Peptides against a protein of PDB entry 5VVV. Designs and how they scored, part 220

Target 1, 276 residues: chain A of PDB entry 5VVV
Amino acid sequence: FLCGVVEGFYGRPWVMEQRKELFRRLQKWELNTYLYAPKDDYKHRMFWREMYSVEEAEQLMTLISAAREYEIEFIYAISPGLDITFSNPKEVSTLKRKLDQVSQFGCRSFALLFDDIDHNMCAADKEVFSSFAHAQVSITNEIYQYLGEPETFLFCPTEYCGTFCYPNVSQSPYLRTVGEKLLPGIEVLWTGPKVVSKEIPVESIEEVSKIIKRAPVIWDNIHANDYDQKRLFLGPYKGRSTELIPRLKGVLTNPNCEFEANYVAIHTLATWYKSN
Target 2, 276 residues: chain A of PDB entry 5VVV as posed
Amino acid sequence: FLCGVVEGFYGRPWVMEQRKELFRRLQKWELNTYLYAPKDDYKHRMFWREMYSVEEAEQLMTLISAAREYEIEFIYAISPGLDITFSNPKEVSTLKRKLDQVSQFGCRSFALLFDNIDHNMCAADKEVFSSFAHAQVSITNEIYQYLGEPETFLFCPTEYCGTFCYPNVSQSPYLRTVGEKLLPGIEVLWTGPKVVSKEIPVESIEEVSKIIKRAPVIWDNIHANDYDQKRLFLGPYKGRSTELIPRLKGVLTNPNCEFEANYVAIHTLATWYKSN

## One batch from the design tools (peptide; made by RFdiffusion4, then SolubleMPNN)

Design b2_p28_8_s1 (from b2_p28_8, 12 letters changed)
Fold by OpenDDE base, seed 2:
Structure b2_p28_8_s1 (fold): chain B 276 residues (1-276), chain A 28 residues (1-28)
Amino acid sequence: as target 1 above (276 residues)
Amino acid sequence: PPPPNPAALEEEEEEKKKKELEELEKKK
C-alpha cells in the first residue's frame, strides 16, 4: 500500500531542504511514499525533453539518497502530455533517455502523468492510434517494459476523476481502453468523483476499479490550494472511509503549496491509514 | 499564463459534457 505525499501542485516547488524534512516526517509517521510531480518544475512538464544539468543531477541524487535514508519510496514523475507526439519514435527515445538519466540518480520507481492536457491528438497520432487512450497506453507500456518493469510504475489518466470521464466513469471508452490495454503491473492514479473530492465513496472506487481492472492509487487533492491562493486548508484528512484501504493500492495527498501548512494534512492521513 | 487551474479545467469539462449532451438530445 503506497501512502504519503505527491508534490503535484502548480506554483513554486518545495526546496530540497523542505523535501528532506518531508521524508523525515513521513518516516516518523510510518508513511512510505513521495511522488515527485511539481507542475512548475520545468524539466518535469514544460521542458520534459531537457536533460538535467550536472548541478540539477547532484541535487536530485542527494534528494533520492535522502528518501532512501528515511525508507521513503521516491517515485519520479514526468508529464510529457503538453506537446509529445506519441507516434514519433524520437519523442519516445527522448523520454527513455530522460528516465535513464533519472535511473542513474538511483531512482527505481516512476510515473507517467497525462493529467491537465488537451484530449486532442495531433494529425500524425490520429493516423497511428485509434484513440488518445491507445496512444497513452502504448507509450506507457513501452516505457514500463524499457525500464525493466519496475516494482512501482504509475499512470495518471487524462480522465483522472469522475467529472472528467465521458460520458461517465463506468461507460468511459478512455478508461475502458486503459483497463484493457495498460499492462497489469502498472498502477493507475485516481482523484475520486471530482478534482477536489469532498468525499470519496466506496461505491465510486468499486466503479472505477471495475473499468480500470485494478485497485487505484488515490491522488488526493483534499488539501490542494494551488487553484485558490486564498484557500489554506488546515483541516484533517476526512471524507474517506477506512473501508477504502483494502480497495486501494495507495493514497498520496497533494497538499497545500505552503510546506509548513501541511502538518495536520499529512499527520491525519497517517492516522487514517494506521486506523485500519 | 499559469496553466488552467484544475478547478477551472473541471468547470470547462462540465460545460463541454453539457454541450455534448445537448447536441446528442438534438439528434434524437
Scores: peptide ipSAE 0.044, ipTM 0.714, DockQ to the pose 0.299
Fold by OpenDDE base, seed 1:
Structure b2_p28_8_s1 (fold): chain B 276 residues (1-276), chain A 28 residues (1-28)
Amino acid sequence: as target 1 above (276 residues)
Amino acid sequence: PPPPNPAALEEEEEEKKKKELEELEKKK
């Protein structure tokens, strides 16, 4: 069971010292996972093709080593979906080379994210792939196999919540293609009925699990504040029954952008996880 | 501009649907 934090928000990323302090807190609270997915890290999303510099490589190696020291699984995410051409072998080779660089830093766990992108393929991809889901699954399976089938590999769908599913969760052709064709060792990220789910009913997890043919990992936006910079979410982790735990592969909270605001969010997630 | 945060877009769509429902109920 993956339980911890995703740094998955828009806005200023956390500094390396905040991330090391997070790992110490996660270990102390018997949480086990950190997902590196900061939207405004240029080499994560906007410039995903760009290799890390020598100085950035030293920082990432130090961060991955610190996660290992605290027994925290470090998952490196990349979001190529803004401008990747899925049918272009050079784009696939560029993505492989970027993940090889991160693997050399001592990373063993990876994620491909296709959240917050347009549902449209380019003309070249339409000639090769029957749908957007087929293009995403093809590259995700190829990368997963290329990396030697790592123990933890995550996929974030473009339809990552109930409100983004067309026509709905149980009838989505996109999620059906993901469930049928995504390799069984790849985990699927999900935010619940909404982007920011006030509640995640058990029945909603049973519905999505049936179409994706696996238990999801929750990307939980309950404490996210990147959509409203005037608000801080200081309340406890709530609106999730402990009956979800045996029906999930994990829960990763995407908390407030302000690192110091997240004590209650992360501590109450840890209390919830231990109560099952 | 950065792409609009999808959570902010979802909140705007929910507020719009709520206002449209409240206007339909006031016309009954």
Scores: peptide ipSAE 0.046, ipTM 0.670, DockQ to the pose 0.689
Fold by OpenDDE base, seed 3:
Structure b2_p28_8_s1 (fold): chain B 276 residues (1-276), chain A 28 residues (1-28)
Amino acid sequence: as target 1 above (276 residues)
Amino acid sequence: PPPPNPAALEEEEEEKKKKELEELEKKK
């Protein structure tokens, strides 16, 4: 069961010292996972093709080493979906080289994120793939196999919540393709009925699990505030029954952008997880 | 400005739907 934090917000990423302090807090609270997915980290999303510099490599190696020291699984995410051409072998090769570099930093766990992108494939991809889901699954499976089938590999769908499913969760052709074609060892990220789910009913997890043919990992935006600078949710982790735990592969909270505001968010997640 | 976060778009859509419902109720 993956339980911890995703740094998955828009806005200023956390500094390396905050991330190390996070790992110490996660270990202390018997949480086990950190997903590196900061939207405004240029080499994560906008410039996903670019290799890390020597200085950035040293920082990431140090960060990954620190995660290991605290027994925290460091999952490196990349979000190529803004401008990748899925049918282009050079793009696939570029993605491979980027993940090879991160593997050299000692990373063993990875994620491909296709959240917050347009559904329209380019003309070249339309000639090769029958749908956007087929394109995403094809590259995700290829990368997963190329990396030697890592123990932890995550996929974030473009339809990552109930509100984004067309026509709905149980009938989505996109999620059906993901469920049927995504390799079984790849986990699927989900935010619940909404992007920011006030509640995640058990029935909603049973519905999505049926179509994706696996238990999801919750990307939980309950404490996210990147979408509203006036929002500061300091409440406990709530609106999630502990009956979700046996129906999930994990829960990763995407918390407030303000690192110090997250004590209650992360601690109450840890309490919730241990209460099962 | 950063692109509207999908969560903000959902909140705006919920507020629009709420206002539309309130307007429909006022017309009854």
Scores: peptide ipSAE 0.033, ipTM 0.656, DockQ to the pose 0.560
Fold by OpenDDE base, seed 5:
Structure b2_p28_8_s1 (fold): chain B 276 residues (1-276), chain A 28 residues (1-28)
Amino acid sequence: as target 1 above (276 residues)
Amino acid sequence: PPPPNPAALEEEEEEKKKKELEELEKKK
């Protein structure tokens, strides 16, 4: 069971010292996972093709080593979906080289994120792939196999919540293709019925699990505030029955952008997880 | 402004759907 934090918000990323303090807090609270997915890290998303510099490499190696020291699984995410051509072997090779560099930093767990992108393929990809889901699954399976089938590999679908599913979760052709063709060792990220789910009913997890043919990992936006910088979500982790725990592969909270605001959010997630 | 976060886009779509429903109910 993956339980911890995703740094997945828009806005100023956490500094390396905040991330190391997070790992210490996660260990202290018997949480086990950190997903590196900061939207405004330009080499994570906008410039995903760019290799890390020597200085950036030293910082990431130090961060991954700190996660290991605190027994926290460090998952490196990349979001190539803004401008990748899935059918282009050079793009696939560029993605492979970027993940090879991160693997050399001592990273062993990875994620491919296709959240917050247009559902439309380019003309070149339409000639090769039957749908956007087929293109995404093809590259995700190829990368997973190329990396030697890592113990933890995550996929974030473009339809990552109930409101983004067309016509709905149980009938989505996109999620059906993901469920049928994504390799069984790859985990699927999900935010619940909504992007910011006030509640995640058990029945909603049973519905999505059936179509994706696996238990999801919750990317939980309950404490996310990047959509309204005037709000701080200081309340406890709530609206999730403990009956979800045996039906999930994990829960990763995407909390407030303000690092110091997250004490209650992360501590109450840890209390919830231990109450099962 | 930063591009609207998908959460803000979802809230705007939900508010739009709610207003459209309220207008349909007022016409019955």
Scores: peptide ipSAE 0.044, ipTM 0.682, DockQ to the pose 0.512

Design b2_p28_8_s2 (from b2_p28_8, 13 letters changed)
Fold by OpenDDE base, seed 4:
Structure b2_p28_8_s2 (fold): chain B 276 residues (1-276), chain A 28 residues (1-28)
Amino acid sequence: as target 1 above (276 residues)
Amino acid sequence: APPPIPAALEEKEEEEKRKKELEEELKK
């Protein structure tokens, strides 16, 4: 069971010292996972093709080493979906080289994120792939296999919540393709019924699990505030039954952008996780 | 990047989805 934090918000990423402090807190609270997915990290999303500089590499190596020191699984995410051409072998090779570089930093766990992108394929991809889901699954499977089938590999679908599913969760051709074609060793991220799910009913997890043919990892935006900078949600982790735990592969909270605001968010997640 | 879709955009997408579902039901 993956339980911890995703740094998955828009806005200023956490500094390396905050991330190290996070790992210390995660270990102390018997959480086990950190997903590196800061939307405004240029080389994570907008400039995903760009290799890390020597200085950036040293920072990431230090960060990954710190995660290991605290027995926290460091999952490196990349979000190529803004402008990748899935059918272009050069794009695939560029993605491979980027993940090879991160593997050299000592990273062993990876994620491909296709959240917050348009459903439209370019003309070249439409000639090769029958749907956007087929394109995403193809590259995801290829990368997963290329990396030697790492123990933890995550996929974030473009339809990552109930509201984004067309026509709905159980009938989504996109999620059906993901469920049928995504390799079984790849985990699927899900935010619940909504991007910011006030509640995640058990039935909603059973529905999505059926179509994706696996238990999801919850990307939990309950404490996210990047969409409303005036909102500090300092409330406890709530609206999630402990009955979800046996039905999930994990829960990763995407908390407030303000690092110091997240004590309650992360601590109450840990309490929830241990209560089962 | 567009900020995460405000809850108001989720509500619009839910409304558009419900509208499409209704339009599909009316075609049967």
Scores: peptide ipSAE 0.027, ipTM 0.651, DockQ to the pose 0.201
Fold by OpenDDE base, seed 5:
Structure b2_p28_8_s2 (fold): chain B 276 residues (1-276), chain A 28 residues (1-28)
Amino acid sequence: as target 1 above (276 residues)
Amino acid sequence: APPPIPAALEEKEEEEKRKKELEEELKK
């Protein structure tokens, strides 16, 4: 069971010292996972093709080593979906080289994120792939196999919540393709019925699990505030029955952008997880 | 400033919800 934090918000990323302090808090609270997915890290998303500099490499190596010291699984995410051509072998090779670099930093767990992108393929990809889901699954499976089938590999679908599914979760052709064709060792990220799910009913997890043919990992935006700069959500982790725990592969909270605001959010997630 | 991408996603989510609710009402 993956339980911890995703740094997945828009806005100023956490500094390396905040991330190390997070790992110490996660270990202290018997949480085990950190997903590196800061939207405003330009080499994570907008410039995903760019290799890390020597200085950036040293920082990431130090961060990954710190995660290991605190027994926290460090998952490196990349979001190539803004402008990748899935059918172009050069793009696939560029993605491979980027993940090889991160693997050399000592990273062993990875994620491919296709959240917050248009559902439309380019003309070249339409000639090769039957749908956007087929293109995404093809590259994800190829990368997963290329990396030697890492113990933890995550996929974030473009339809990552109930509201984004067309026509709905159980009938989505996109999620059906993901469920049928994504390799079984690859985990699927999900935010619940909504992007920011006030409640995540058990029945909603049973519905998505059936179509994706696996238990999801919750990317939980309950404490996210990147969408409202006036909001600080200081309340406990709530609206999630402990009956979800045996039906999930994990829960990763995407909390407030303000690092120090997250004590209650992360601590109450840990209490919830241990109450099962 | 344009709303941060998350606010545009919440607006899109509310629009898709309203569309689904309307489609369900039209089926009754």
Scores: peptide ipSAE 0.032, ipTM 0.659, DockQ to the pose 0.195
Fold by OpenDDE base, seed 3:
Structure b2_p28_8_s2 (fold): chain B 276 residues (1-276), chain A 28 residues (1-28)
Amino acid sequence: as target 1 above (276 residues)
Amino acid sequence: APPPIPAALEEKEEEEKRKKELEEELKK
């Protein structure tokens, strides 16, 4: 069971010292996972093709080493979906090289994120793939296999919540393709019925699990505030029954952008997880 | 970059998009 934090917000990423402090807190609270997915980290999303510099590499190596020291699984995410051409072998090769570099930093766990992107394939991809889901699954499976089938590999769908599913969760052709074609060892990220789910009913997890043919990992935006600079949710982790735990592969909270505001968010998640 | 559409605005925009798609499907 993956339980911890995703740094998955828009806005200023956390500094390396904050991330190390996070790992210490995660270990102390018996949490086990950090997903590196900061939207405004240029080499994560906008410039996903670019290799890390020597200085950035040293920082990431140090960060990954620190995660290991605190027994925290460091999952490196990349979000190539803004401008990748899925059918282009050079793009696939570029993605492979980027993940090879991160593997050299000592990373062993990875994620491909296709959240917050246009649903339209380019003309070249339309000639090769039957749908956007087929394109995403194809590259995800290829990368997963190329990396030697890592123990932890995550996929974030474009339809990552109930509200983004067309026509709905149970009938989504996109999620059906993901469920049927995504390799079984790849986990699927999900935010619940909404992007920011006030509640995640058990029935909603059973519905999505049926179509994706696996238990999801919750990307939980309950404490996210990147979408509203006036929002600061300091309430406990709530609206999630502990009966979700046996129905999930994990829960990763995407918390407030303000690092110090997250004590209650992370601590109450840990309490929730240990209460099962 | 366009300002990050607040995830709540993205949800609203996708809700509006789905409403438009449903309205277009109902017009066929």
Scores: peptide ipSAE 0.028, ipTM 0.673, DockQ to the pose 0.230
Fold by OpenDDE base, seed 2:
Structure b2_p28_8_s2 (fold): chain B 276 residues (1-276), chain A 28 residues (1-28)
Amino acid sequence: as target 1 above (276 residues)
Amino acid sequence: APPPIPAALEEKEEEEKRKKELEEELKK
């Protein structure tokens, strides 16, 4: 069971010392996972093709080493979906080289994120793939196999919550393709009924699990505040029954942008997880 | 700056909801 934090918000990423402090807190609270997915990290999303510099490499190596020291699984995410051409072998090769570089930093767990992108394929991809889901699954399976089928590999769908599913969760052709064609060793991220889900009912997890043919990992935006700079959610992790735990592969909270605001958010997630 | 995600996502959720409502109306 993956339980911890995704740094998945827009705005200023956490500094390396905050991330190391997070790992110490996660270990202390018996949490086990950190997903590196800061939207405004240039080489994560907007410039996903760009290799890390020597200085950036040293920082990431130090961060990954610190996660290992605290027994925290460091998952490196990349979000190529803004401008990738899925059918272009050069793009796939560029993605492989980027993940090879991160593998050299000592990273062993990875994620491909297709959240917050347009559903439209370019003309070249439409000639090769029958749907956007087929394009995403193809590259995800290829990268997963290329990396030697790592123990933890995550996929974030473009339809990552109930409101984004067309026509709905149980009838989505996109999620059906993901469920049928995504390799079984790849985990699927899910956010619940909405982007910011007040509640995640058990029945909603059973519904999505049926179509994706696996238990999801929750990307939980309950404490996210990147969308409303006036929001500071200092409340407990709530609206998730502990009956979800045996029906999930994990829960990763995407918390407030303000690092020090997250004490209650992360601690109450840990209390929830240990209550099962 | 890119719009803060979930305001853009709430707007996207509302847009996707409006699209679904329109498609349900077109199926009648």
Scores: peptide ipSAE 0.038, ipTM 0.702, DockQ to the pose 0.204

Design b2_p28_8_s3 (from b2_p28_8, 12 letters changed)
Fold by OpenDDE base, seed 3:
Structure b2_p28_8_s3 (fold): chain B 276 residues (1-276), chain A 28 residues (1-28)
Amino acid sequence: as target 1 above (276 residues)
Amino acid sequence: MKPPNPAALEEEEEKKKEKEKKEKEEKE
């Protein structure tokens, strides 16, 4: 069961010292996972093709080593979906080389994120792939296999919540393709019925699990505030029954951008996880 | 760009679904 934090918000990423402090807090609270997915990290999303510099490499190596020291699984995410041509072997090779670099930093767990992108394929991809889901699954499976089928590999669908599914969760052709064609060792990220789910009903997890043919990992935006700089949700982790735990592969909270505001968010997630 | 407010993204996707639903109902 993956339980911890995703740094998945827009805005200023956390500094390396905050991330190391996070790992210490996670270990102390018997949480086990950190997903590196800061939206405004240029080499994560906008410039995903760009290799890390020597300085950035040293920082990431140090960060991954610190995660290991605290027994925290460091999952490196990349979000190529803004401008990748899925049918282009050079793009796939560029993605491979980027993940090879991160593998050299000692990373063993990875994520491909296709959240917050346009649902339209380019003309070249339309000639090769039957749908956007087929394109995403194809590259995701190829990368997963290329990396030697790492123990933890995550996929974030473009339809990552109930409100994004067309026509709905159980009938989504996109999620059906993901469920049918995504390799079984790849985990699927999900935010619940909404992007910011006030509640995640058990029935909603049973519905999505049926179509994706696996238990999801919750990317939980309950404490996210990147969308409203005046929002500071200091409430406990709530609106999630502990009956979800046996129905999930994990829960990763995407918390407030303000690192110091996250004590209650992370601690109450840890309490929730241990209460089952 | 401002991060799309997830609530604005939800509203945009709800509007998109309503539009796609209407466009589908107009084609049936």
Scores: peptide ipSAE 0.035, ipTM 0.650, DockQ to the pose 0.164
Fold by OpenDDE base, seed 5:
Structure b2_p28_8_s3 (fold): chain B 276 residues (1-276), chain A 28 residues (1-28)
Amino acid sequence: as target 1 above (276 residues)
Amino acid sequence: MKPPNPAALEEEEEKKKEKEKKEKEEKE
């Protein structure tokens, strides 16, 4: 069971010292996972093709080593979906080289994120792939196999919540293709019925699990505030029954952008996880 | 432009579904 934090918000990423303090808190609270996915890290998303500099490499190596020191699984995410051509073997090769660089930093766990992108394929990809889901699954399976089938590999679908599914979760052709064609060792990220789910009913997890043919990992936006910087979500982790725990592969909270605001959010997630 | 935050994307997808529903109801 993956339990911890995703740094997955828009806005100023956390500094390396905040991330190390997070790992210390995660260990202290018997949480085990950190997903590196800051939307405004240029080399994570906007410039995903760009290799890390020597200085950025040293910082990431130090961060990955610190995660290991605190027994925290460091998952490196990349979000190529803004401008990748899935059918172009040069793009696939560029993605491979970027993940090889991160593998050299001592990273062993990875994620491909296709959240917050247009559902339209380019003309070249339409000639090769029958749907956007087929393009995403093809590259995800190829990268997973290329990396030697890492123990933890995550996929974030473009339809990552109930409100994005067309016509609905159980009938989505996109999620059906993901469930049928994504390799069984790849985990699927999900935010619940909504992007910011006030509640995640058990029945909603049973519905998505059936179509994706696996238990999801919750990317939990309950404490996310990047959409409304005038609000801090200081309340406890709530609206999730403990009956979800045996039906999930994990829960990763995407909390407030303000690192100092997250004590209650992360501590109450840890209390919830231990209450089962 | 600030990238559409996840909540803005949700509002756009909800509006799209409401439009597609109305266009379907007008054809039946």
Scores: peptide ipSAE 0.035, ipTM 0.626, DockQ to the pose 0.339
Fold by OpenDDE base, seed 1:
Structure b2_p28_8_s3 (fold): chain B 276 residues (1-276), chain A 28 residues (1-28)
Amino acid sequence: as target 1 above (276 residues)
Amino acid sequence: MKPPNPAALEEEEEKKKEKEKKEKEEKE
């Protein structure tokens, strides 16, 4: 069971010292996972093709080593979906080289994220793939196999919540393709009925699990505040029954952008996880 | 483009579904 934090918000990423302090807190609270997915990290999303510099490589190696020291699984995410051509072998080779560089830093767990992108394929991809889901699954399966089938590999769908599913969760052709064609060792990220789910009913997890043919990992936006910079979410982790735990592969909270605000959010997630 | 605020994307997708539903109900 993956339980911890995703750094998945828009705005200023956390500094390396905040991330190391997070790992110490996660270990102390018997949480086990950190997902590196900061939206405004240039080499994560907008400039995903760019290799890390020598200085950036030293920082990432130090961060991955610190996660290992605190027994925290470090998952490196990349978001190529803004401008990747899925049918272009040069784009696939560029993504492989980027993940090879991160593998050399000592990373062993990875994520491909296709959240917050347009559903339209380019003309070249329409000639090769029958749908956007087929293009995403093709590259995700190829990368997963190329990396030697890592023990932890995550996929974030473009339809990552109930409100994004067309016509709905149980009838989505996109999620059906993901469930049928995504390799069974790849985990699927999900935010619940909404992007910011006030509540995640058990029945809603049973519905999505049936179509994706696996238990999801919750990307939980309950404490996210990147959408309203005037608010801090200081309340407890709530609106999730403990009956979800045996129906999930994990829960990763995407908390407030302000690192200091997240004490209650992360501590109450740990209390919830231990109460099952 | 502004980075899509997840809440703004949700509102756009909800509006799109409501429009597609109305356009279907008008054709039946």
Scores: peptide ipSAE 0.036, ipTM 0.637, DockQ to the pose 0.315
Fold by OpenDDE base, seed 4:
Structure b2_p28_8_s3 (fold): chain B 276 residues (1-276), chain A 28 residues (1-28)
Amino acid sequence: as target 1 above (276 residues)
Amino acid sequence: MKPPNPAALEEEEEKKKEKEKKEKEEKE
């Protein structure tokens, strides 16, 4: 069971010292996972093709080493979906080289994120792939196999919540393709009925699990505030039954952008997880 | 780009679904 934090918000990423402090807090609270997915990290999303500099590499190596010291699984995410051409072997090879570089930093766990992108494929991809889901699954499976089938590999679908599913969760052709074609060792990220789910009913997890043919990992935006800088949700982790735990592969909270605001969010997630 | 407001993204996807539904109803 993956339990911890995703740094998955828009806005100013956390500094390396905040991330190291996070790992210490996670270990202390018996949480086990950090997903590196800061949307405004240029080499994570907008410039995903660009290799890390020597200085950036040293910082990431230090961060990954610190996660290991605190027994925290460091999952490196990349979000190529803004401008990737899935059918182009050069794009696939560029993604491979980027993940090889991160593997050299001592990373062993990875994620491909296709959240917050247009559903439209380019003309070249439409000639090769029958749907956007087929393109995403093809590259995700190829990358997963290329990396030697790492123990933890995550996929974030473009339809990552109930409100994004067309026509709905149980009838989505996109999620059906993901469920049928995504390799079984690849985990699927999900935010619940909404992007920011006030509640995640058990029945909603049973519905999505059926179509994706696996238990999801919750990307939990309950404490996210990147979309409303006036919102500071300091409340406990709530609206999630403990009956979800046996039905999930994990829960990763995507908390407030303000690092120090997250004490209650992360601590109450840990309390919830240990209450099962 | 402004960070996509999740509520604005939900509203855009709801509008897209309503459009695709109308385009389907016009073809039947």
Scores: peptide ipSAE 0.038, ipTM 0.651, DockQ to the pose 0.156

